# Peptides against a protein of PDB entry 3NZW, part 243

Target 1, 212 residues: chain A of PDB entry 3NZW
Amino acid sequence: TTTLAFRFQGGIIVAVDSRATAGNWVASQTVKKVIEINPFLLGTMAGGAADCQFWETWLGSQCRLHELREKERISVAAASKILSNLVYQYKGAGLSMGTMICGYTRKEGPTIYYVDSDGTRLKGDIFCVGSGQTFAYGVLDSNYKWDLSVEDALYLGKRSILAAAHRDAYSGGSVNLYHVTEDGWIYHGNHDVGELFWKVKEEEGSFNNVIG
Target 2, 222 residues: chain B of PDB entry 3NZW
Amino acid sequence: QFNPYGDNGGTILGIAGEDFAVLAGDTRNITDYSINSRYEPKVFDCGDNIVMSANGFAADGDALVKRFKNSVKWYHFDHNDKKLSINSAARNIQHLLYGKRFFPYYVHTIIAGLDEDGKGAVYSFDPVGSYEREQCRAGGAAASLIMPFLDNQVNFKNQYEPGTNGKVKKPLKYLSVEEVIKLVRDSFTSATERHIQVGDGLEILIVTKDGVRKEFYELKRD

## One batch from the design tools (peptide; made by RFdiffusion4, then SolubleMPNN)

Design b2_p27_2_s4 (from b2_p27_2, 16 letters changed)
Fold by OpenDDE base, seed 1:
Structure b2_p27_2_s4 (fold): chain B 212 residues (1-212), chain C 222 residues (1-222), chain A 27 residues (1-27)
Amino acid sequence: as target 1 above (212 residues)
Amino acid sequence: as target 2 above (222 residues)
Amino acid sequence: EQPAVGGAVEPLERVTAEIERYESLVK
C-alpha cells in the first residue's frame, strides 16, 4: 500500500493506490483505500483492510452523532482523536491500521492527522503511509511547494503514488485521487497504473529503467 | 506475535539550576528509519510550573502526560486550587506508571520545576515508576551519549583543580541559565550528529518563579 | 487464506528489537 496526503495553498491532496495483498497473493487491484467518512472528511487505509474499513466507517457514525448533538461539523482534530482513542483501547488486540484523517473545517483550515493502531496520533503537513511510502516521499518531497496550483498538486499526488506503485510490489492497481477544500472533498478519478505509467513515461521521459 | 509497543525515538534532557529548571526535547518523531514528523513536541507545560516529557513510545507518552494533566486538574478541584508541588507530582506520576506495572508505559519520563524552596528540581522515572530527584538526566535514544557528558559538565565528575595532581575535585556550583541552555544545545547538536532518531528541532522549556518560557532551536534535518 | 492487507508491513527485525529494548527497560 501507498497512501499520501499533503497540505498546500489550495487545500489538501489525498492520493492512494488500490492493491490489496494476502502474503504474496494480490487479493485485489481495486480496493478503495480512501474511506469517505462524510462529505467533508476522508480517511485513508493502510494495514488491515477490514480493520480500517470497519473502524473508519464506525468513525463516520460517531462524527454524524457529533453533528447531531453539537449542531456543527466535527473538527478534524476531534474526529482523529475519536479514532485514536478507539484504537488505543484495543492496544494489544492486534489491530493493524495506518490511517490519515483529512478534512478542511472553517476553524482549523486544511488539516491532516496521522493515526495508527499503535496509538500514534500526529498532526502534519505531509504524510506518506504504507509499504511504498519511501518511494512516494522521494517524488513528493522533491517537488512539493506550498504554492502549488491545484492542477500541479493533483499531478504531484498522482505521480508520487505512481512512483511507489512502480517500485513497491505491494502497491499498484490504480491511483485514487482527491482534492479536499473547505466545501468538502472532490474525487478526481481512478487512474489505472498501467495506463498512467506509459503516459507519464512518454510525457516526462521518466522511468527510463523500463524499455518501451 | 503482536507487539503493542513502538519506538518513536527522540531524546529528552533535564537540568536543574539553582532557581530554575530546564527540560528539553527534540521534535523528531520517527518509526524505524522513517521520519513521521519533524516537529512533534514532546515536552509539555502541565501547569503549576511543572513541565513533563515521557519519551519512547509516543502513544504511551502522550497518554501518560494527559493523565497527569488530568491529575493536576483534579488536584485543584479537591484542594481548593492549591498548587501541586513538584514532589507531589512525582509521587502522582509514580502511581500512574506503577498502575500499569504489568503492561508498562514504554517511556522514560522526566519532569522539571521548582521545589517548595524555589530551587530547581528534576525528577526522572523508569517505565514502571521508580523515581529519583537529580540535578540532570538524559532520556531516550541518545541518553547514553549525553548522560556521561552531563555528568562531566553539570556534576563536574572527573574534574580536578589545576595544579593539585588530581587531589582536589572541582567544586560543585550551580550553572546559570545561559550555561545550561548552552549545554543543552551542545548535547542535542552532538546527539543529532551520531543518532538518526534525534534531530529536526529542539524545544527547551525553562521553569522559573515567573513561569515557563519556551525556546526553540533548529537541529539538523537530515 | 490470509486476510487482505493494505501493505503495512512491520519488519520482524524491528519488532524483535523493540521487544528486546522493552525487556531491558523493565528488567
Scores: peptide ipSAE 0.056, ipTM 0.566, DockQ to the pose 0.091
Fold by OpenDDE base, seed 2:
Structure b2_p27_2_s4 (fold): chain B 212 residues (1-212), chain C 222 residues (1-222), chain A 27 residues (1-27)
Amino acid sequence: as target 1 above (212 residues)
Amino acid sequence: as target 2 above (222 residues)
Amino acid sequence: EQPAVGGAVEPLERVTAEIERYESLVK
């Protein structure tokens, strides 16, 4: 798995691969590793598929209940804290989760929290999470700027996941790409890694370790 | 040290068509190298046009299917006999599986039916309840043999238009029920040849808007 | 068999419909 999220002048970019594995078996190439909690809030999934899917879906319900009760959108801080508190209650039980809660509220602005099953909760501007995270960081950190255009930011997110998919055997399938703004998240499509790889290789003259 | 789980072998396969879905399974039940039964059905009509199979440890599979069938009944009681949708069924099964997260059902679960738009739907589950809607899925002993075949024949992976020098992919299209049944039969026939835990019989449940139809085919008994 | 690593969800189209319903409830 490779997931990433980063803040920039235009909001948040979220990009994830779509491969699920069971040992050395590729269980799926089409897994949705972004949970759309509400129109303004996304959760990413790394680690145990069931743990992430179950509890982030649960989180969605909790967020919805909050908003119905309080008649206002839940903050990203509060949403991430709910999840953090939940996984902490299960500490030692064997949950496996590496998640990012990404959203945009008027109060907070664009906000990313990292939450994992060890009880870690971190606010930050850039996170890559998963077995391919170091490959993604290599590309992302080298090209990241706060002042990126939306187009360049989207491409950087996509390109970083592609790099990870290329080098990490446990990442691949496709890139799912999101842009989070004050008006909510926007889905920017599913990009097959195979097609994307050859396109990028040709256009950039990159990935020269592969002979066409 | 103690292993509470058994492995009863077998293989299951789901394929979604445009306006139908198929869920198939062999009827062999084994323990180690011994055949317990040559006809033990593992694909079930659960009502509301939903078919289900949970392949792996048969005791766990049977328990899960029974629990789901009960859930269907309770859903009718609680919602004035409203039909349970396939997506709601999938969510329910997730909760059943994840409820035993720390002592899982040792099964690969597949359900098939029609979505609310009348389109074929197949959902697959891992032992602890992660699930995904897919066009096709194989589970069980011969899944590793069959899935690559399905990738090629259902999803047209690695197929290209003739004369394009491999640059134009074969377009995706829905398969007819006849084509799907043929693929299922070929899959199980091939699997039976290479895997000792697959064989004896093939039971196919076909879900359409008109209900569930069953077909049975003999497999090798080796 | 063993649990999968990664994630999974329902089709995006259904999520979109739920989002629309959600928006009607909170906005």
Scores: peptide ipSAE 0.065, ipTM 0.708, DockQ to the pose 0.100; fails the geometry check
Fold by OpenDDE base, seed 5:
Structure b2_p27_2_s4 (fold): chain B 212 residues (1-212), chain C 222 residues (1-222), chain A 27 residues (1-27)
Amino acid sequence: as target 1 above (212 residues)
Amino acid sequence: as target 2 above (222 residues)
Amino acid sequence: EQPAVGGAVEPLERVTAEIERYESLVK
């Protein structure tokens, strides 16, 4: 798995691969590793698919209840804290979760929290999470700047996941790409790694370790 | 170490069509090298045009299916006999599986039916309740033998238009029920040849708007 | 049998409808 999220002047980019594995077996190439918690919040999936899927869906319900009771959208901080508190209750039980909760509220602005099953909760500007995270960081860190255009930011997110998909055997399939703004998240499509690789290679003149 | 699980082998396969879905399973039940039964159905009509199979440890599979069937009944009771949609069924099954997250059902679960638009739907689950809607899925002992075949024949992976020098992929299209049945039969006959835990009989449940139809075919009894 | 990294895939139209409903519930 490779997931990433980063803040920039235009909001948040979230990009993830779609490969699921069971040992050496590729279980699926089409997994949704972004969980749409609600129209304004995204959660990413790394680690146990069931753990992330179940609890982030549960989180969505909790967020909706909050909004119904309080008559306002839940903050990203509060949403991530709910999840963090939940996983903390299960600490030591064997949950496997590495998730990013991403949203954009007027109060907070664009906000990313990393939450994992160890009880860690971190606010930050850039996170890559999963077995391919170091590969993604390599590309992302090398090209990141706050002033990226939305177009460039989307490409950078996509390109970073592609790098991870290329080098990490446990990452691949496709890139699912999201842009998070104050008005909510926008899905920017599913990009097959096989097709994307050759396109990027040709356009950038990159991936020269592979002969086309 | 303590191992509460058995492995009864077998293989299941789901394929979604445009306006139908198929869920198939062999009828062999085995422990280690001993065939317990040559006809033990593992694909079930659960009502509301939903078919289900949970393949792996048969005791867990049976328990899960039973719980789901009960869930269907309760859903009807609570919602004035409203039909349970396939997506809601999938969510329910997730909760059933995840409810035993720390002592999981040792099964690969697949359900098939029609979505609310009348389109074929197949959902597959890991042992702890992660689920995905897919066009096709094989589960169980011979899944590793069958899935690559399905990738090629259902999803047209690695197939290209002739004369394009591999630059144009074969376009995706729905398969007819006849084509799907053929693929299922070919899958299981092939799997039976190479896997000792697959054989004896093949039961196929076909879900359409008209209901669930069952077909049975003999497999090798080796 | 090992757990996988699977996720739910639902038609985008359903998601869109949910977004619209959600927006109507929040000020």
Scores: peptide ipSAE 0.058, ipTM 0.697, DockQ to the pose 0.059
Fold by OpenDDE base, seed 3:
Structure b2_p27_2_s4 (fold): chain B 212 residues (1-212), chain C 222 residues (1-222), chain A 27 residues (1-27)
Amino acid sequence: as target 1 above (212 residues)
Amino acid sequence: as target 2 above (222 residues)
Amino acid sequence: EQPAVGGAVEPLERVTAEIERYESLVK
């Protein structure tokens, strides 16, 4: 798995691969590793698919309950804290979760929290999470700047996941791409890694380790 | 070391069509190298036009299916006999599976039916409840043999238009029910030849707007 | 069987259209 999220002048970019594995078996190439909690809040999944899918869906329910009770959308901080508190209760039980809670509220603006099953909760501007995270960081960190255009930011997110998909055997399938704005998240499509690879190679003159 | 799980073999296969879905399974039940039964159905009509199979450890599979059937019953009681949608069924099954997260059902679960738009739907689950809607999925002993075949024949992976020098992919299209049934039969026939835990009989449940139809075919009894 | 990596199941395009409706429902 490779997931990433980063803040920039235009909001948040979230990009994830779609490969699922069971040992050496490719279980799926089409897994949705972004949980759409609400129109303004996303959760990413790395680690155990069931753990992430179950508890982030549960989180969605908790967030909705908050909205119903408090008559306002839950903050990204509060949503991430709910999840963090939950996994803390299960500390030592064997949950496997590496998640980013990404969203936009009027109070907070665009916000990213990293939450994992070890009890870590971090607010930050850039996170890559998963077995391919170091490969993604290699591309992302080298090209990141706050003043990226939306177009460039989207490409950078997509390109970073592609790099990870190329080098990490446990990442691949496709890139699912999101842009989080003040008006909510926007889905920017599913990009097959096979097709994307050749397109990028041709346009950039990159990936010269592969001939074709 | 204590091992509470067994493996009863078998294979299941789901394929979604445009306005139908198919869930098929062999009828062999085995422990180690001993055939327990040559006809033990593992694909079930659960009502509300939902068919289900949980393949792996049969005791766990049976328990899960029974729990789901019971869940359907209670859903009707609580919602004035409203039909359970396939997506809601999937969510319910996730909760059933994840409820035993730390002592999982040792099964690969597949359900099939029609979505709320009348389109064929197949959902696949891991042992602890992660799930995905797919066009096709094989589960069980011969899944590793069948799944690549399905990738090629259902999703047309690695198929290209003739005369294009491999530059134009074969376009995706829905398969007819006849094509799907043929594909299922070919899949299980091939699997039976190469896997000892698959064989004896093939039961296919076809879900359409008109209900669930069952077909049965003989497999090798080796 | 081993645990795998699963994900959300429904088409994403229909969800993106819910933003305006959702906003109107939040008081």
Scores: peptide ipSAE 0.050, ipTM 0.726, DockQ to the pose 0.058

Design b2_p27_3_s1 (from b2_p27_3, 11 letters changed)
Fold by OpenDDE base, seed 2:
Structure b2_p27_3_s1 (fold): chain B 212 residues (1-212), chain C 222 residues (1-222), chain A 27 residues (1-27)
Amino acid sequence: as target 1 above (212 residues)
Amino acid sequence: as target 2 above (222 residues)
Amino acid sequence: FDLQKNPPPSTLEWYGGVAPDDPSLEV
């Protein structure tokens, strides 16, 4: 798995691969590793598929209950704290989760929290999470700027996942790409890694380790 | 060392068509190298045009299917005989599986039916309740033999249009029920040749708007 | 039932294997 999220002047970019594995077996190439919690809040999945899918869906229910009770959308800080508190209660039970909670509220602006099953909760501007995270960081950190255009930011997210998919055997399938703004998240499509690889190689003259 | 799990072998296969879905399974039940039964059905009509199979440890599979059937019954009681949608069924099964997260059902679960738009739907589950909607899925002993075949023949992976120098992929299209049945039969006959835990019989449940139809085919009994 | 001692059946556990090492250890 490779997931990433980063803040920039235009909001948040979220990009993820779609491969699931069971050991050396590729179980799926089409897994949705972004959970759309609500129109303004995204969760990413790394680690145990069931743990992430179950508890992030549960988180969505808790976020909805907050909205009903408080008559306002939940903050990204509060949503991430709910999840963090939950997984901490299960500490030692064997949950495996590496998640990012991404959203945009008027009060907080664009916000990303990392939450894992060890009870770690971190606020930050850039996170890559999964077995391919180091490959993604290599591309992302080298090209990241706060002042990226939306187009350039989307490309950078996509390109970083592509790099990870190329080098990490446990990442691949496709890139799912999201842009989060004050008006909510926008889905920017599913990009098959095979097609994307050849396109990028041709356009950039990159990936010269592959003789096409 | 305490091992509460058995392995009863077998293989299951789901394929979604345009306006139908198919869920198939062999009828062999084994323990180790012994055939317990040559005809033990493992694909079930659960009502509301939902068919289900939970392949692996048969005791766990049967328990899960019974719980789901009971859940369907209670859904009707609580919601004035409302039809359970396939997506709601998938969510319910997730909760059944994840409710035993720390002592899982040792099964690969597949359900098939029609979505709310009348399109064929197949959902697959891991033992602890992660689920995905797919066009096709193989599960069980011979899944590793069948799934690559389905990738090629259902999802047209690694197929290109002739004369395009491999630049244009074969377009995705739905298969007819006849084509799907042929693929299922070929899959199971091939799997039976190469896997000792697959054989004896093939039961296919076909879900359409008109209900569930069953077909049966003999497999090798060696 | 200790899941650590009794590995659950091959759960589709690893969307790509490694719980991120504590990013704090990239020293």
Scores: peptide ipSAE 0.025, ipTM 0.750, DockQ to the pose 0.103; fails the geometry check
Fold by OpenDDE base, seed 5:
Structure b2_p27_3_s1 (fold): chain B 212 residues (1-212), chain C 222 residues (1-222), chain A 27 residues (1-27)
Amino acid sequence: as target 1 above (212 residues)
Amino acid sequence: as target 2 above (222 residues)
Amino acid sequence: FDLQKNPPPSTLEWYGGVAPDDPSLEV
């Protein structure tokens, strides 16, 4: 798995691959590793598929309950804290989760929290999470600027996942791409890695280690 | 050493069509190298046009299916005999599986039916309840033999239009019931040849708007 | 968070057992 999220002048970019594995077996190439918690909140999945899917869906329910009770959307800080508190209660039980809670509230602005099953909760501007995270960071960190255009930021997110998909055997399938703004998240499509690779190679003149 | 799990072998396969879905399984039940039964059905009609199989450790599979069937009954009681949708069934099964997250049902679960739009639906689950809707899925002992075949024949992976130098993929299309049944039969006959835990019989449940139909075919009994 | 460097423990550790394999999906 490779997931990433970063803040920039235009909001948040979230990009993820879609491969699931069981050891060396590619179980799926079409997994949805972004959970749409609500129109303004996204959760990302890395680790145990069931752990992430179950608890982030549960988180969505908690966020909805908050909205119903408080007549206001939950903050990204509070949503991430709920998840963090939950997984911390299961510490040592064997949950495997590396998640990012990404969202936009008027109070907080664009916000990203990293939450994992070890009990770590971090607020930050840039995170890559998964077995391919270092490959994604290599591209992302080299090209990241706060002042990126939305177009360039979307491309950078997509391109970083592509790099990870290329080098990490446990990442691949497709890139799912999101842009989060004050008005909510916008889905920017599913990009098959096979097609995307050749397109990017041609357009950038990159990946010259591959003959084509 | 505490080892609560067995492995009863077998293989299951789901394929979704446009207005139908198929869930198939062999009828062999085995422990180690001993065939326990040559006809032990593992694909079940659970009501509400939902078919289900949980393949792996048969005791866990049977328990899970029974629990789901009970969930369907309770759903009717609580919701004035409302039909359980396939997506709601999938969510329910996730909770059944994840409820035993720390002592999982040792099974690969597949359900098939029609979605609310009348389109064929197949959902697959890992042992702890992650699930995905797919066009096709193989599970069980010979899944590794069958799944690549399904990728090629259902999803047309690695197929390109002739004369395009590999630049134009074969377009996706739904398969007919007859085509799907053929693929299922070919999958199981091939798997039976290469895997000792697959064989004896093939039971296919076909879900349409008119209900669930069953078909049976003999497999090798060696 | 690197899944390959830090594989999750067996769920059966709580019961003093080990499953023959871990077929759970990883992402």
Scores: peptide ipSAE 0.269, ipTM 0.776, DockQ to the pose 0.045; fails the geometry check
Fold by OpenDDE base, seed 1:
Structure b2_p27_3_s1 (fold): chain B 212 residues (1-212), chain C 222 residues (1-222), chain A 27 residues (1-27)
Amino acid sequence: as target 1 above (212 residues)
Amino acid sequence: as target 2 above (222 residues)
Amino acid sequence: FDLQKNPPPSTLEWYGGVAPDDPSLEV
């Protein structure tokens, strides 16, 4: 898996691959690794697919309950804290989760939290999470700037996941892209890695290690 | 075997002065060889002029600090907003740590503040709650690099007066705030050069009778 | 006390960890 999220002047870009594996077996190429918690809040999944999917869905329910009780959307800080507290309670039980909680509230603005099953909770501007994270960081860090246009930011997210999909055997399938703004998240499509690879190679003159 | 513990690296140190105390920590958070964050504060103002850091596994550290902060809050509720003394805080933290004796917090905890006489105080804890008041303590990844230096520069270990042929020890004296800050900075800059888990930034919390002051210094970002 | 060098007995021993050959999906 390779997931990433970063903040920029235009909000948040979230990009993820879609491969699931069981050992050396590619179980799926079409897994949705972004969980749409609410129209303003996204969760990403890495690690155990079931753990992430189950608990992030549960988180969505908790966030909804908050909204009903408080008549206000939950903050990204609070949402991520709920998840962090939960996984911390399960410390020792063997949960495997590497998640990013990404959202936009009026109070916080665009916000990203990293939360994992060890109980780590970090606020930050840039995170790559998964077996391919180092490959994604290589591209993302090299090209990141706060003042990216939305178009360039989306491309950078997509391109970073593509790099990881190319080098990480556990990443691949497709790139799912999201742009999070004050008005909520916007889905920017599913991009098949096979097609995307050749397109990018031709347009950029990159991936010269592959002859084609 | 499932290991629930991570290691987020970092280093902390506390130094007690005459009428102040300092608790400092780097801001690097790391897993293995990957930097998770270049700015993740790990030294906290807990109220009542008590600063705290629990360095090691960040999840456990955060949990412990949160529990202690909550303990301070409850102490105020139960005792009509009475200020929690640093020695009472140390005892409370012992109970928090030892309460998880069979699933310990994977942290080295240091608190700093003023004792009831207004003197600087530093308390250090092992993962299961043994504690001691000391003039200085380093904890975390580079503790082994820093602690001997502190022994030499704070406690003047192995220092002798010039011209005495090693017969007269350098007298113990309290360091000024400026001297302590310099030592802290030198310690962390040196540790950053030799330990991959230390770097990015240095936060120093200084506790005086007037409250808690925070200073920030950049460290090497490699 | 250095936990890394001398880890204390843990209640974790009573609980099963993730089996290395867990057929669960990884992402």
Scores: peptide ipSAE 0.232, ipTM 0.678, DockQ to the pose 0.022; fails the geometry check
Fold by OpenDDE base, seed 4:
Structure b2_p27_3_s1 (fold): chain B 212 residues (1-212), chain C 222 residues (1-222), chain A 27 residues (1-27)
Amino acid sequence: as target 1 above (212 residues)
Amino acid sequence: as target 2 above (222 residues)
Amino acid sequence: FDLQKNPPPSTLEWYGGVAPDDPSLEV
C-alpha cells in the first residue's frame, strides 16, 4: 500500500493506490483505500484491510452521531482523536492500522492527522503511509511546495503514488485521487497504473529504466 | 502447538452479470489427502435472493452461514419482513467475521445476489471481514488457478482491440448467463485437472429477479 | 507506518495458538 496526503495553498490532496495482498498473492487491484466519512472528511487505509475498513467505518458512524447531537460537523481533530482513542484501547491486541484523517472545517481549515495502531496521532502537512511510503516521499518531497496550483498538486499526488506503485511490489492497481477544499472533497478519478505509467513516461521522458 | 483449524479444501467462484449473479462451488470435501465426501454442498440459498458460501475450514464456514441465516431471520422479525439488501447483508457479514477478529473464521466468504437496482452483485470477504463488491471472485484451494482466468475472461485483462497496436483495451461488457455458466464450468474443470482438493461435482446457484436456480454438473472423481 | 516492517501479529495471539497461515488481506 501507498497512501499520501498533503496540505497546500489550495487545500488537501489525497492519493492512494488500490492493491491488496496476502503474502505474494495479489488479492485485489480495486480496493477502495479512501473511506468517505462525510462530504468534508476522508479516511485512508494502510495495514490490515479489515482493521482499517471496520474501524474507519465505525468512525464514520461516530462522526454522524456527533453531527446529530451537536448539530455541527465534527472537527478533524475530534474525529482523529476518536479513532486514536479507540486504537489505543486495543494497543497490544494486534490491530494493524496506518491511517490519515483528512478534512476541512471552518474552525480548523484544511487539516491532516496521522493515526496508527501504535497509538500515534500526529497533525502535519505531509504524510505518506504504507509499504511504498518511502518511494512516494522521494517524489513528493522533491517537488512539494506550498504554492502549488491545484492542477500541479493533483498531478504531484498522482505521480508520487505512481512512483511507489512502480517500485513497491505491494502497491499498484490504480490511483484514486481526491482534492479536499472548504466545499468538501472532490473525487478526481481512478487512474489505472498501467495506462498512467506509459502516459507519464511518454510525457515526462521519465522511467527510462523501463524499455517501452 | 494449538491449531484449531482444519482445511477441507474445495473452491468457490462468484460472477456478477447484468441482471443476475452466480455463485458456484465444487462438492468435494477433504481432509489432508482423504476425500470425506464427494457431495457436500457448500453454496447455500440464505433467503432474500442471497446466496452464500464460506470456503476453507468447513466447520467455520457452516457456523458462519448458520449465523447469517439466523441474522436474516431476525432482520425479518425486527423489520416487518423487509427484504435484506445485498449491501446490508455484506455489512452484516463483516460484523459477524470481525466479531471474531482475534480468533477468526478460517474461511473465504463470497455472497451473490442482486443490488437494489436489480444488477448482479458479488461481495467477497477475507477471514476477518474486509469486503468489496466485485464482478468476479474465486476463493478456496484453486483460487490462484481460477482468478487469473477470470481476470482475462470476465474483466478482459490484457485484451486489446485488434488493429490498435495494443493501444485500445477490449471494452468491458456484461456476459450472458450462458457465457458465465460456461466460464464457471471451464474454470472448475480446469482446476480439477490441476488441484487434488477440487473435483467430484459442481453446484451452481444462479440468482435472478425470479429467484435462485440450481444447476449441477459432474466433475472428475479422481 | 511501514507495512513491510510491521507485519500483523498472529490472529490467535490471545489463545496462545498459531494459525497455519494468515490469509487476511493487507493494504
Scores: peptide ipSAE 0.264, ipTM 0.773, DockQ to the pose 0.045; fails the geometry check

